Peptides against a protein of PDB entry 5VVV. Designs and how they scored, part 2

Target 1, 276 residues: chain A of PDB entry 5VVV
Amino acid sequence: FLCGVVEGFYGRPWVMEQRKELFRRLQKWELNTYLYAPKDDYKHRMFWREMYSVEEAEQLMTLISAAREYEIEFIYAISPGLDITFSNPKEVSTLKRKLDQVSQFGCRSFALLFDDIDHNMCAADKEVFSSFAHAQVSITNEIYQYLGEPETFLFCPTEYCGTFCYPNVSQSPYLRTVGEKLLPGIEVLWTGPKVVSKEIPVESIEEVSKIIKRAPVIWDNIHANDYDQKRLFLGPYKGRSTELIPRLKGVLTNPNCEFEANYVAIHTLATWYKSN
Target 2, 276 residues: chain A of PDB entry 5VVV as posed
Amino acid sequence: FLCGVVEGFYGRPWVMEQRKELFRRLQKWELNTYLYAPKDDYKHRMFWREMYSVEEAEQLMTLISAAREYEIEFIYAISPGLDITFSNPKEVSTLKRKLDQVSQFGCRSFALLFDNIDHNMCAADKEVFSSFAHAQVSITNEIYQYLGEPETFLFCPTEYCGTFCYPNVSQSPYLRTVGEKLLPGIEVLWTGPKVVSKEIPVESIEEVSKIIKRAPVIWDNIHANDYDQKRLFLGPYKGRSTELIPRLKGVLTNPNCEFEANYVAIHTLATWYKSN

## One batch from the design tools (peptide; aimed at target 1 Y10 D116 Y160)

Design b1_p8_3_s3 (made by RFdiffusion4, then SolubleMPNN; from b1_p8_3, 3 letters changed)
Fold by OpenDDE base, seed 1:
Structure b1_p8_3_s3 (fold): chain B 276 residues (1-276), chain A 8 residues (1-8)
Amino acid sequence: as target 1 above (276 residues)
Amino acid sequence: SEAAKYYS
């Protein structure tokens, strides 16, 4: 069971010292996972093709080493979906080289994220792939196999919550393709019925699990504030029955952008997880 | 923010 934090918000990414402090807190609270997915980290999303500099490499190596020191699984995410051409072998090779570099930093767990992108496939990709889901699954499977089938590999679908599913969760051709064609060793991220789910009913997890043919990892936006930085979400982790735990592969909370605001959010997630 | 367009 993956339990911890995803740094998955828009806005200023956390600094390396905040991330190290996070790992210390995660260990202390018996949480085990950190997903590196800061939307405004340039080489994560907008400039995903760009290799890390020597200085950036040293920082990432140090961060990954710190995660290992605190027994936290460091998952490196990349979000190529803004402008990748899935059918272009050069794009695939560029993605492989980027993940090879991160592998050299000592990273062993990875994620490909296709959240927050347009649902339209370019003309070149339409000639090769039957649908956008087929394109995403193809590259994800290829990368997963290329990396030697890492123990932890995550996929974030474009339809990552109930409200984004067309026509709905149980009938989504996109999610059906993901469920049927995504290799079984790849985990699927999900935010619940909504992007910010006030509640995640057990029945809603059973519904999505059926179509994706696996238990999801919850990307939990309950404490996310990047959509309204005038608000801080300081309340406890709530609206999730502990009956979800045996029906999930994990829960990663995407909390407030302000690192200092997240004590209650993360601590109460840990209490929830240990209450089962 | 870019986030606001994706949050419902």
Scores: peptide ipSAE 0.314, ipTM 0.909, DockQ to the pose 0.851
OpenDDE base, seeds 2, 3, 4, 5: peptide ipSAE 0.088, 0.069, 0.082, 0.080; ipTM 0.857, 0.819, 0.849, 0.853

Design b1_p8_3_s4 (made by RFdiffusion4, then SolubleMPNN; from b1_p8_3, 4 letters changed)
Fold by OpenDDE base, seed 1:
Structure b1_p8_3_s4 (fold): chain B 276 residues (1-276), chain A 8 residues (1-8)
Amino acid sequence: as target 1 above (276 residues)
Amino acid sequence: SKAAEYYS
């Protein structure tokens, strides 16, 4: 069971010292996972093709080493979906080289994220792939196999919550393709019925699990504030029955952008997880 | 923000 934090918000990424402090807190609270997915980290999303500099490499190596020191699984995410051409072998090779570099930093767990992108496939990709889901699954499977089938590999679908599913969760051709064609060793991220789910009913997890043919990892936006930085979400982790735990592969909370605001959010997630 | 577009 993956339990911890995803740094998955828009806005200023956390600094390396905040991330190290996070790992210390995660260990202390018996949480085990950190997903590196800061939307406004340039080489994560907008400039995903760009290799890390020597200085950036040293920082990432140090961060990954710190995660290992605190027994936290460091998952490196990349979000190529803004402008990748899935059918272009050069794009695939560029993605492989980027993940090879991160592998050399000592990273062993990875994620491909296709959240917050247009559902439209370019003309070149339409000639090769039957749908956008087929394109995403193809590259994800290829990368997963290329990396030697890492123990932890995550996929974030474009339809990552109930409200984004067309026509709905149980009938989504996109999610059906993901469920049927995504290799079984790849985990699927999900935010619940909504992007920010006030509640995640057990029945809603059973519904999505059926179509994706696996238990999801919850990307939990309950404490996310990047959509309204005038608000801080300081309340406890709530609206999730502990009956979800045996029906999930994990829960990763995407909390407030302000690192210092997240004590209650993360601590109460840990209490929830240990209450089962 | 992009966040507001997807979260609202």
Scores: peptide ipSAE 0.151, ipTM 0.865, DockQ to the pose 0.850
OpenDDE base, seeds 2, 3, 4, 5: peptide ipSAE 0.065, 0.077, 0.072, 0.076; ipTM 0.841, 0.836, 0.837, 0.846; seeds 2, 3 fail the geometry check

Design b1_p8_4 (made by RFdiffusion4)
Pose (drawn by RFdiffusion4):
Structure b1_p8_4 (pose): chain A 276 residues (1-276), chain P 8 residues (1-8)
Amino acid sequence: as target 2 above (276 residues)
Amino acid sequence: SVMKELIE
C-alpha cells in the first residue's frame, strides 16, 4: 500500500539535499513512497524527450541511492502529454530511451502522467486511434511491457478528478475506455471530486472504482500552495475518512512548495496512515 | 497561475 509525498507542483522544485531530509522524515514516520514529478524540472515535462546530462545523471543516481538507504520507494514520473505524437514510432522510441536512461540510475518504479493537456489530437493520431483515451492507454501499456512490467507503475489520466469528467464520472467515454483497456498491473492516480478536494466521500471513491476497475491512487492536493502566491497550508490532514485506507491503493500528498512548511502536512498524513 | 486556472 503506497503512502507518502508527490513533489508534483508548479514552480521551483526541491533540491537533492531537501529530498534527502525528506526521505529521513518519511522513514521516522513510516511512509513508503516518493513520486518525483515536479512540473517545472524541464526534463520531466517541457523537454521530456531529452536525456539527462552527465552531471544531472550523477545527481539522480545519488538521489535514487539515498532512497534505498532509507528504504523509501522512488517512482519516477514523465509527462509527454503536451506535444507527443502517440502514433509515430520514433516518438514512442524516444520515450523508451528516456525511461531506459533512468532505469539505469537504479529506478524500478515508474509513472506516466497525462494531467492538464489539450484534450484533442494531431491529424496523424486521429487515424491510427479511435479516441484520445485509446492513444494514451496504448502507449502506457506498450511502455508497461518494455520495462519488464515493473512492480509499481502509475497512470495519471487527463480526467483525474470528479469535476474534470465529461459529462460525469459514471458514463464518460474517456474513463470507460481506461478501466477496460488499461492493464491490471498499472495503477490509476485520482485527485478527489475536485482538483483540490475539501473532502473525499467514501461513496465518491467507491463510485470511481466502478469505471476504473481498480482502487485508485490518490494524488492529494489538500496542502498544495502553488496556485496562490499569498497562501500556505500548515493545517492537519483532514476531510479524508479513515475508512478509505481499505478502498485505495494509496495516497501521495502534493504539498506546499516551501519545503520546511510541510512538517504538519506529512506528519498528519503519517498518523492517519496508522489507524488503518 | 496554471493551477489557479484549473481550479477555476

Design b1_p8_4_s1 (made by RFdiffusion4, then SolubleMPNN; from b1_p8_4, 5 letters changed)
Fold by OpenDDE base, seed 5:
Structure b1_p8_4_s1 (fold): chain B 276 residues (1-276), chain A 8 residues (1-8)
Amino acid sequence: as target 1 above (276 residues)
Amino acid sequence: SEFAKLVE
């Protein structure tokens, strides 16, 4: 069971010292996972093709080493979906080289994120792939196999919540393709019925699990404030029955952008997790 | 940031 934090918000990423402090807290609270997915990290998303500099490499190696020191699984995410051409072998090779670099930093767990992108494929991809889901699954499976089938590999679908599913969760051709064709060792991220789910009913997890043919990892936006930074979400982790725990592969909270605001959010997630 | 997670 993956339980911890995803740094998955838009806005200023946390500094390395904040991330190290996070790892100390995660260990202390018996949480086990950190997903590196800051949307405004240029080399994560907008410039995903760009290799890390020597200085950035040193920082990431230090961060990955710190995660290991605190027994936190460090998952490196990349979001190529803004402008990748899935059918272009050069793009696939570029993605492989980027993840090879991160593997050299000592990273062993990875994620491919296709959240917050347009549903349309370019003309070249339409000639090769039957749908957008087929294109995403193809590259994800290829990368997963290329990396030697790492123990933890995550996929974030474009339809990552109930409100984004067409026509709905159980009938989505996109999620059906993901469920049927994504390799079974790849985990699927999900935010619940909504992007920001006030509640995540057990029945909603049973529904999505059926179509994706696996238990999801919750990307939980309950404490996310990137959509309204005038607000801080300081309340407890709630609206999730502990009956979800045996029906999930994990829960990663995507909390407030302000690192200092997240004590209650993360601590109460830990209490929730340990209460089962 | 120009983007936000809540794009509903």
Scores: peptide ipSAE 0.093, ipTM 0.824, DockQ to the pose 0.496
OpenDDE base, seeds 1, 2, 3, 4: peptide ipSAE 0.060, 0.055, 0.044, 0.059; ipTM 0.809, 0.809, 0.772, 0.809

Design b1_p8_4_s2 (made by RFdiffusion4, then SolubleMPNN; from b1_p8_4, 5 letters changed)
Fold by OpenDDE base, seed 1:
Structure b1_p8_4_s2 (fold): chain B 276 residues (1-276), chain A 8 residues (1-8)
Amino acid sequence: as target 1 above (276 residues)
Amino acid sequence: SLFAKLVE
């Protein structure tokens, strides 16, 4: 069971010292996972093709080493979906080289994220793939296999919550393709019925699990505040029955952008996780 | 905006 934090918000990414402090807190609270997915980290999303500099490499190596020191699984995410051409072998090779570099930093867990992108393929991709889901699954499977089938590999679908599913969760052709064609060793991220789910009913997890043919990892936006910079979410982790735990592969909370605001959010997640 | 997707 993956339990911890995803740094998955829009806004200023956390600095390395904040991330190290996070790892210390995660260990102290008996959580086990950090997903590196800061939307405004340039080489994660906007410039995903760009290799890390020597200085950036040193920082990432140090960060990954710190995660290991605190027994936190460091998952490196990349979000190529803004402008990748899935059918272009050069794009695939560029993605492979980027993940090779991160592998050399000592990273062993990875994620491909296709959240917050347009649902339309370019003309070249339409000639090769029968749907957007087929394109995403193809590259994800290829990368997963290329990396030697790492123990932890995550996929974030474009339809990552109930409200984004067309026509709905149980009948989504996109999610059906993901469920049927995504290799079984790849985990699927999900935010619940909504992007920010006030509640995640057990029945809603059973519904999505059926179509994706696996238990999801919850990307939990309950404390996310990147959509409203005038608000801080300081309340406890709530609206999730502990009956979800045996039905999930994990829970990663995507909390407030302000690192210092997240004590209650993360601590109460830990209490929830240990309460069963 | 991308941010607006978080508010439903």
Scores: peptide ipSAE 0.070, ipTM 0.846, DockQ to the pose 0.592
OpenDDE base, seeds 2, 3, 4, 5: peptide ipSAE 0.065, 0.053, 0.064, 0.066; ipTM 0.838, 0.816, 0.840, 0.840; seed 3 fails the geometry check

Design b1_p8_4_s3 (made by RFdiffusion4, then SolubleMPNN; from b1_p8_4, 5 letters changed)
Fold by OpenDDE base, seed 1:
Structure b1_p8_4_s3 (fold): chain B 276 residues (1-276), chain A 8 residues (1-8)
Amino acid sequence: as target 1 above (276 residues)
Amino acid sequence: SLFGKLVE
């Protein structure tokens, strides 16, 4: 069971010292996972093709080493979906080289994220792939196999919550393709019925699990504030039955952008997880 | 994510 934090917000990324402090807190609270997915980290999303500099490499190596020191699984995410051409072998090779570099930093766990992108393929991809889901699954499977089938590999669908599913969760052709064609060793991220789910009913997890043919990892936006920087979400982790735990592969909270605001959010997630 | 929250 993956339990911890996803740094998955828009806005100023956390600094390396905040991430190290996070790992110390995660260990202390008996949480085990950190997903590196800061949306405004340039080489994560907008400039995903760009290799890390020597200085950035040293920082990432140090961060990955710190995660290991605190027994936290460091998952490196990349979000190529803004402008990748899935059918272009040069794009695939560029993605491979980027993940090779991160593998050299000692990273062993990875994620491909296709959240917050347009549902339309370019003309070249439409000639090769039957649907957007087929394109995403193809590259994800290829990358997963290329990396030697790492123990932890995550996929974030474009339809990552109930409200984004067309026509609905159980009938989504997109999620059906993901469930049927995504390799079984790849985990699927999900935010619940909504992007910010006030509640995640057990029945809603059973519905999505059926179509994706696996238990999801919850990307939990309950404490996320990137959509309203005038608000801080300081309340406890709530609206999730502990009956979800045996029906999930994990829970990663995507908390407030302000690192210092997240004590209650993360601590109460840990309490919830240990209450099972 | 910001994008998803803006469209709900």
Scores: peptide ipSAE 0.065, ipTM 0.837, DockQ to the pose 0.456
OpenDDE base, seeds 2, 3, 4, 5: peptide ipSAE 0.062, 0.049, 0.060, 0.061; ipTM 0.830, 0.801, 0.830, 0.829

Design b1_p8_4_s4 (made by RFdiffusion4, then SolubleMPNN; from b1_p8_4, 4 letters changed)
Fold by OpenDDE base, seed 1:
Structure b1_p8_4_s4 (fold): chain B 276 residues (1-276), chain A 8 residues (1-8)
Amino acid sequence: as target 1 above (276 residues)
Amino acid sequence: SLFKKLVE
C-alpha cells in the first residue's frame, strides 16, 4: 500500500530542503511514499524533453538518496502529454533517455502522467492509433518494459476522475482501453468522483476498479489549493472511509502549495491509514 | 498560465 504525498500542484515547487523535511515527517508518521510531480517544474512538464544539467542531477541524486535514508519510496513522474507526438519514434526515444538519466540518479520508481491535457490527438497520431487511450497505453507499456518493469510504475489517465469520464466511468471507452491494454503491473492514479472530491464513496472505487481492472492509487486533492491560493485547506483528512484501504493500491495526498500549511493534512492522513 | 482543471 502506497501512502504519502504527491507534490502534484501548479505553483512554485517545494525546495530541496522542504522535500527532505517532508521525508523525515513521512518516516516519523509511518508513511512510505513521495511522488515527485510538480507541474511547474520545467523539466517535468513544459520542457520534459530537456535533460537535467550537472547541477540539477546532483540535486536530484541528493534528494533520492535522502528519500532512501528515510525509507521513503521516491517516485519520479514526467508529464509529456502537452506536446508529445506518440507515433514519433524520436519522441519515444527522447522520453527513454530522460528516464534513463533519472534512473542513473538511483531512482527505481516512475510515473507517466497524462492529466490536464486535451483529449485530441494530432493528425500523425490519428494515422497510427485507434484512440488517445491506445496512444497513451502504447507508450506507457513501452516505457515500463524499457525500464525493466520497475516494481512501482504509475499511470495517470486523462480521465482521472468521475466528472472527466465520457460518457461516464463505467461506460468510458477511454478507461476501458486503459483497463484492457495497460500492462497489469502498472498502477492507475485516480482522484475520485471529482478533481477535488469532498467524499470518495466505496461504490465509486468499486466502479472505477471494475473498468480499469485493478485497484487505483488515489491522487487525493482534498487539501490542494493550487486552483485558489487565496485559500488554505487546514482541516483533517476526511470523507474517506477506512473501508477504502483494502480496495486501493494507495493514497497520495496532493496538499497545499505552501509547504508549512500541510502538517494537519499529512498527519491526519497517517492517522487514517493506521486506523484500519 | 497552467492551472488544475476543475470541471465538476
Scores: peptide ipSAE 0.076, ipTM 0.844, DockQ to the pose 0.628
OpenDDE base, seeds 2, 3, 4, 5: peptide ipSAE 0.069, 0.064, 0.064, 0.070; ipTM 0.836, 0.829, 0.827, 0.844

Design b1_p8_5 (made by RFdiffusion4)
Pose (drawn by RFdiffusion4):
Structure b1_p8_5 (pose): chain A 276 residues (1-276), chain P 8 residues (1-8)
Amino acid sequence: as target 2 above (276 residues)
Amino acid sequence: SEAEEYYA
């Protein structure tokens, strides 16, 4: 069961030294996972096709090392959603070559994120693929195979919270396609009824497990502050029923950008991780 | 900002 932090916000990402202290903290409080997905670390998203330079690679390896040294599972995320051409094989191949490079840093766990992308496709893609959801699942599956079908592997859908489902959660062509076609070994990230959920009703998640055909992994935006300059969140982890742990694969908290402000955010996530 | 638009 996956529990911990996702560094998944817009803005100045954390540095290696901050992530080491993060791992030591996750362990002192018995959490198990860290998802690396900072939106503005350019090679994660903006320049996803680009390989890490020599010194960048030295950094990532040293990072994946301290993750094992503290026994925190490290999941690497990549976001091709902005401009990838799903049908073109050179494009599919560059993704593998990039995912290969990181595999050789010590990485066993991977994620493909597709949040916040223009919903329609290029002229070339609309031929080979029936729908937008078809294209993503095809590449997510193909990639899931190539890496030797890894232990933990996440998929973040374009429709990743209740508000964002067209027309509703239950009869959505995008969501219908995912639950049926996406492989049973691939996890699905979900964010609650809204992007920043005030509460997560047990009925809403049971409802979601309907169409996804899985217990989804929560990408929790409760303490995220990347959307309002004036705002910071030092409150407790709240509005999440303890009765949820049995029904979910996990909860990864996407916290404040200011690293040291995240003490309460992670500790309260940790106490609640107990009690179920 | 991009983040603001994203969360809106």

Design b1_p8_5_s1 (made by RFdiffusion4, then SolubleMPNN; from b1_p8_5, 5 letters changed)
Fold by OpenDDE base, seed 1:
Structure b1_p8_5_s1 (fold): chain B 276 residues (1-276), chain A 8 residues (1-8)
Amino acid sequence: as target 1 above (276 residues)
Amino acid sequence: SRAAAAAA
């Protein structure tokens, strides 16, 4: 069971010292996972093709080593979906080289994210792939196999919550393709019925699990504030029955952008997890 | 997600 934090918000990324402090807190609270997915980190999303500099490499190696020191699984995410051409072998090779570099930093767990992108493929991809889901699954499977089938590999769908599913969760052709064609060793991220789910009913997890043919990992936006920087979410982790735990592969909370605001968010997630 | 949460 993956339990911890995803740094998955838009806004100023956390500094390396905040991430190290996070790992210390995660260990103390008996949580086990950190997903590196800061949307405004330039080489994560907007400039995903660009290799890390020597200086950035040293920082990432130090961060990954710190995660290992605190027994936290470090998952490196990349979000190529803004401008990748899936049918172009040069784009696939560029993605492979980027993840090879991160593997050299000592990273062993990875995520490929297709959240917050347009549902339309370019003309070249439409000639090769039957749907956007087929394109995404093809590259995800290829990357997963290329990396030697790492123990933890995550996929974030474009339809990552109930409200984004067309026509709905159980009848989505996109999620059906993901469920049928995504290799079984790849985990699927999900935010619940909404992007920010006040509640995640057990029945809603059973519904999505059926179509994706696996238990999801919850990307939990309950404490996310990147959509309203005038608000801080300081309340406890709630609206999730502990009956979800045996029906999930994990829970990763995407908390407030302000690192210092997240004590209650993370501590109460840990209490929830240990109450099962 | 900022964009998706603001649109929802």
Scores: peptide ipSAE 0.101, ipTM 0.854, DockQ to the pose 0.364
OpenDDE base, seeds 2, 3, 4, 5: peptide ipSAE 0.124, 0.065, 0.087, 0.096; ipTM 0.860, 0.828, 0.846, 0.853; seed 2 fails the geometry check

Design b1_p8_5_s2 (made by RFdiffusion4, then SolubleMPNN; from b1_p8_5, 6 letters changed)
Fold by OpenDDE base, seed 1:
Structure b1_p8_5_s2 (fold): chain B 276 residues (1-276), chain A 8 residues (1-8)
Amino acid sequence: as target 1 above (276 residues)
Amino acid sequence: SLAAKAAS
């Protein structure tokens, strides 16, 4: 069971010292996972093709080493979906080289994220792939196999919540393609019925699990404030029955952008997880 | 997205 934090918000990324402090807190609270996915980290999303500099490499190596020191699984995410051409072998090769570099930093767990992108394929991709889901699954499977089938590999779908599913969760051709064609060792991220789910009913997890043919990892936006930085979400982790735990592969909370605001959010997630 | 989160 993956339990911890995803740094998955828009806005100023956390600094390396905040991430190290996070790992210390995660260990103390018996949580085990950090997903590196800051939307405004340039080489994660907008410039995903760009290799890390020597200085950035040193920082990431130090961060990954710190995660290992605190027994936290460090998952490196990349979000190529803004402008990748899936049918172009040069784009696939560029993605492989980027993930090879991160592997050299000592990273062993990875994620491909296709959240918050347009679902329209370019003309070249339409000639090769039957749908956007087929394109995403093809590259994800290829990268997963290329990396030697790492123990932890995550996929974030474009339809990552109930409200984004067309026509709905159980009948989505996109999620059906993901469920049928995504290799079984790849985990799927999900935010619940909504992007910010006040509640995540057990029945809603049973519904999505059936179509994706696996238990999801919850990307939990309950404490996310990137959409309204005038607000801080300081309340406890709630609206998730502990009956979800045996029906999930994990829960990663995407909390407030302000690192210092997240004590209650993360501590109460840990209490929730240990209460089962 | 930020907009999708704000609308949720």
Scores: peptide ipSAE 0.078, ipTM 0.860, DockQ to the pose 0.314
OpenDDE base, seeds 2, 3, 4, 5: peptide ipSAE 0.072, 0.053, 0.072, 0.073; ipTM 0.853, 0.817, 0.853, 0.854

Design b1_p8_5_s3 (made by RFdiffusion4, then SolubleMPNN; from b1_p8_5, 3 letters changed)
Fold by OpenDDE base, seed 2:
Structure b1_p8_5_s3 (fold): chain B 276 residues (1-276), chain A 8 residues (1-8)
Amino acid sequence: as target 1 above (276 residues)
Amino acid sequence: SLAAEYYS
């Protein structure tokens, strides 16, 4: 069971010292996972093709080493979906080289994120792939196999919550393709009924699990404030029955952008997790 | 997780 934090918000990423402090807190609270997915990190999303510099590499190596020190699984995410051409072997090779570099930093767990992108393929991809889901699954499976089938590999769908599913969760051709074609060793991220879900009912997890043919990892935006940085979400982790735990592969909370605001959010997630 | 543009 993956339980911890996804740094998955828009806005200023956390600094390395904040991330190290996070790992210490996660360990102390018996949480086990950090997903590196800061949307505005230069080489995570907008410039995903760019290899890390020597200085950036040293920082990431240090960060990954710190996660290991605190027994926190460091999952490196990349979000190539803004401008990748899925059918272009050079793009796939570029993605492979980027993840090879991160693997050299000692990273063993990875994620491909296709959230917050247009649902349309370019003309070249339309000639090769039957759907956007087929394109995403193809590259995800290829990367997963290329990396030697790492123990933890995550996929974030474009339809990552109920409100983004067309026509709905249970009938989504996109999620059906993901469920049928994504290799079974790849975990699927899910956010619940909405982008920010006040509640995540058990029935909603059963519904998505059926179509994706696996228990999801929750990307939980309950404490996310990147959409309104004038607000801080200081309340407890709530609106999630502990009955979800046996039906999930994990829960990763995407909390407030302000690192210092997240004590209650993360601590109460830990309490929730340990209460099962 | 969505930027403000996806919440509108």
Scores: peptide ipSAE 0.071, ipTM 0.840, DockQ to the pose 0.485
OpenDDE base, seeds 1, 3, 4, 5: peptide ipSAE 0.067, 0.066, 0.064, 0.065; ipTM 0.846, 0.826, 0.838, 0.839; seed 1 fails the geometry check

Design b1_p8_5_s4 (made by RFdiffusion4, then SolubleMPNN; from b1_p8_5, 3 letters changed)
Fold by OpenDDE base, seed 5:
Structure b1_p8_5_s4 (fold): chain B 276 residues (1-276), chain A 8 residues (1-8)
Amino acid sequence: as target 1 above (276 residues)
Amino acid sequence: SRAAEYYS
């Protein structure tokens, strides 16, 4: 069971010292996972093709080493979906080289994220792939196999919550393709009925699990505040029955952008997790 | 996006 934090918000990423402090807290609270997915990290998303500099490499190696020191699984995410051409072998090779570099930093767990992108393929991809889901699954499977089938590999679908599914969760052709064609060793991220789910009913997890043919990892936006800079979410982790735990592969909270605001959010997630 | 859902 993956339980911890995803740094997955828009806005100023946490500094390395904050991330190290996070790992210490995660260990103390008996949590085990950190997903590196800051939307405004340039080489994560907008400039995903660009290799890390020597200085950036040193920082990431240090961060990954710190995660290991605190027994936290460090998952490196990349979001190529803004401008990748899935059918272009050069794009696939570029993605492979980027993940090879991160693997050289000591990273062993990875994620491909296709959240918050347009649902349209370019003309070249339409000639090769029957749908957007087929294109995403193809590259994800290829990368997963290329990396030697790492123990933890995550996929974030474009339809990552109930409200983004067309026509709905159980009938989505996109999620059906993901469920049927995504390799079984790849985990699927899900935010619940909504992007920001006040509640995640057990029945909603049973519904999505059926179509994706696996238990999801919750990307939990309950404490995310990147959509409203006027608010801090300081309340406890709630609206999730502990009956979800045996029906999930994990829960990663995507909390407030302000690192200092997240004590209650993360601590109460830990209490929730340990209560089962 | 989270922003789109918040303002919809």
Scores: peptide ipSAE 0.080, ipTM 0.849, DockQ to the pose 0.292
OpenDDE base, seeds 1, 2, 3, 4: peptide ipSAE 0.079, 0.077, 0.065, 0.077; ipTM 0.856, 0.849, 0.836, 0.855

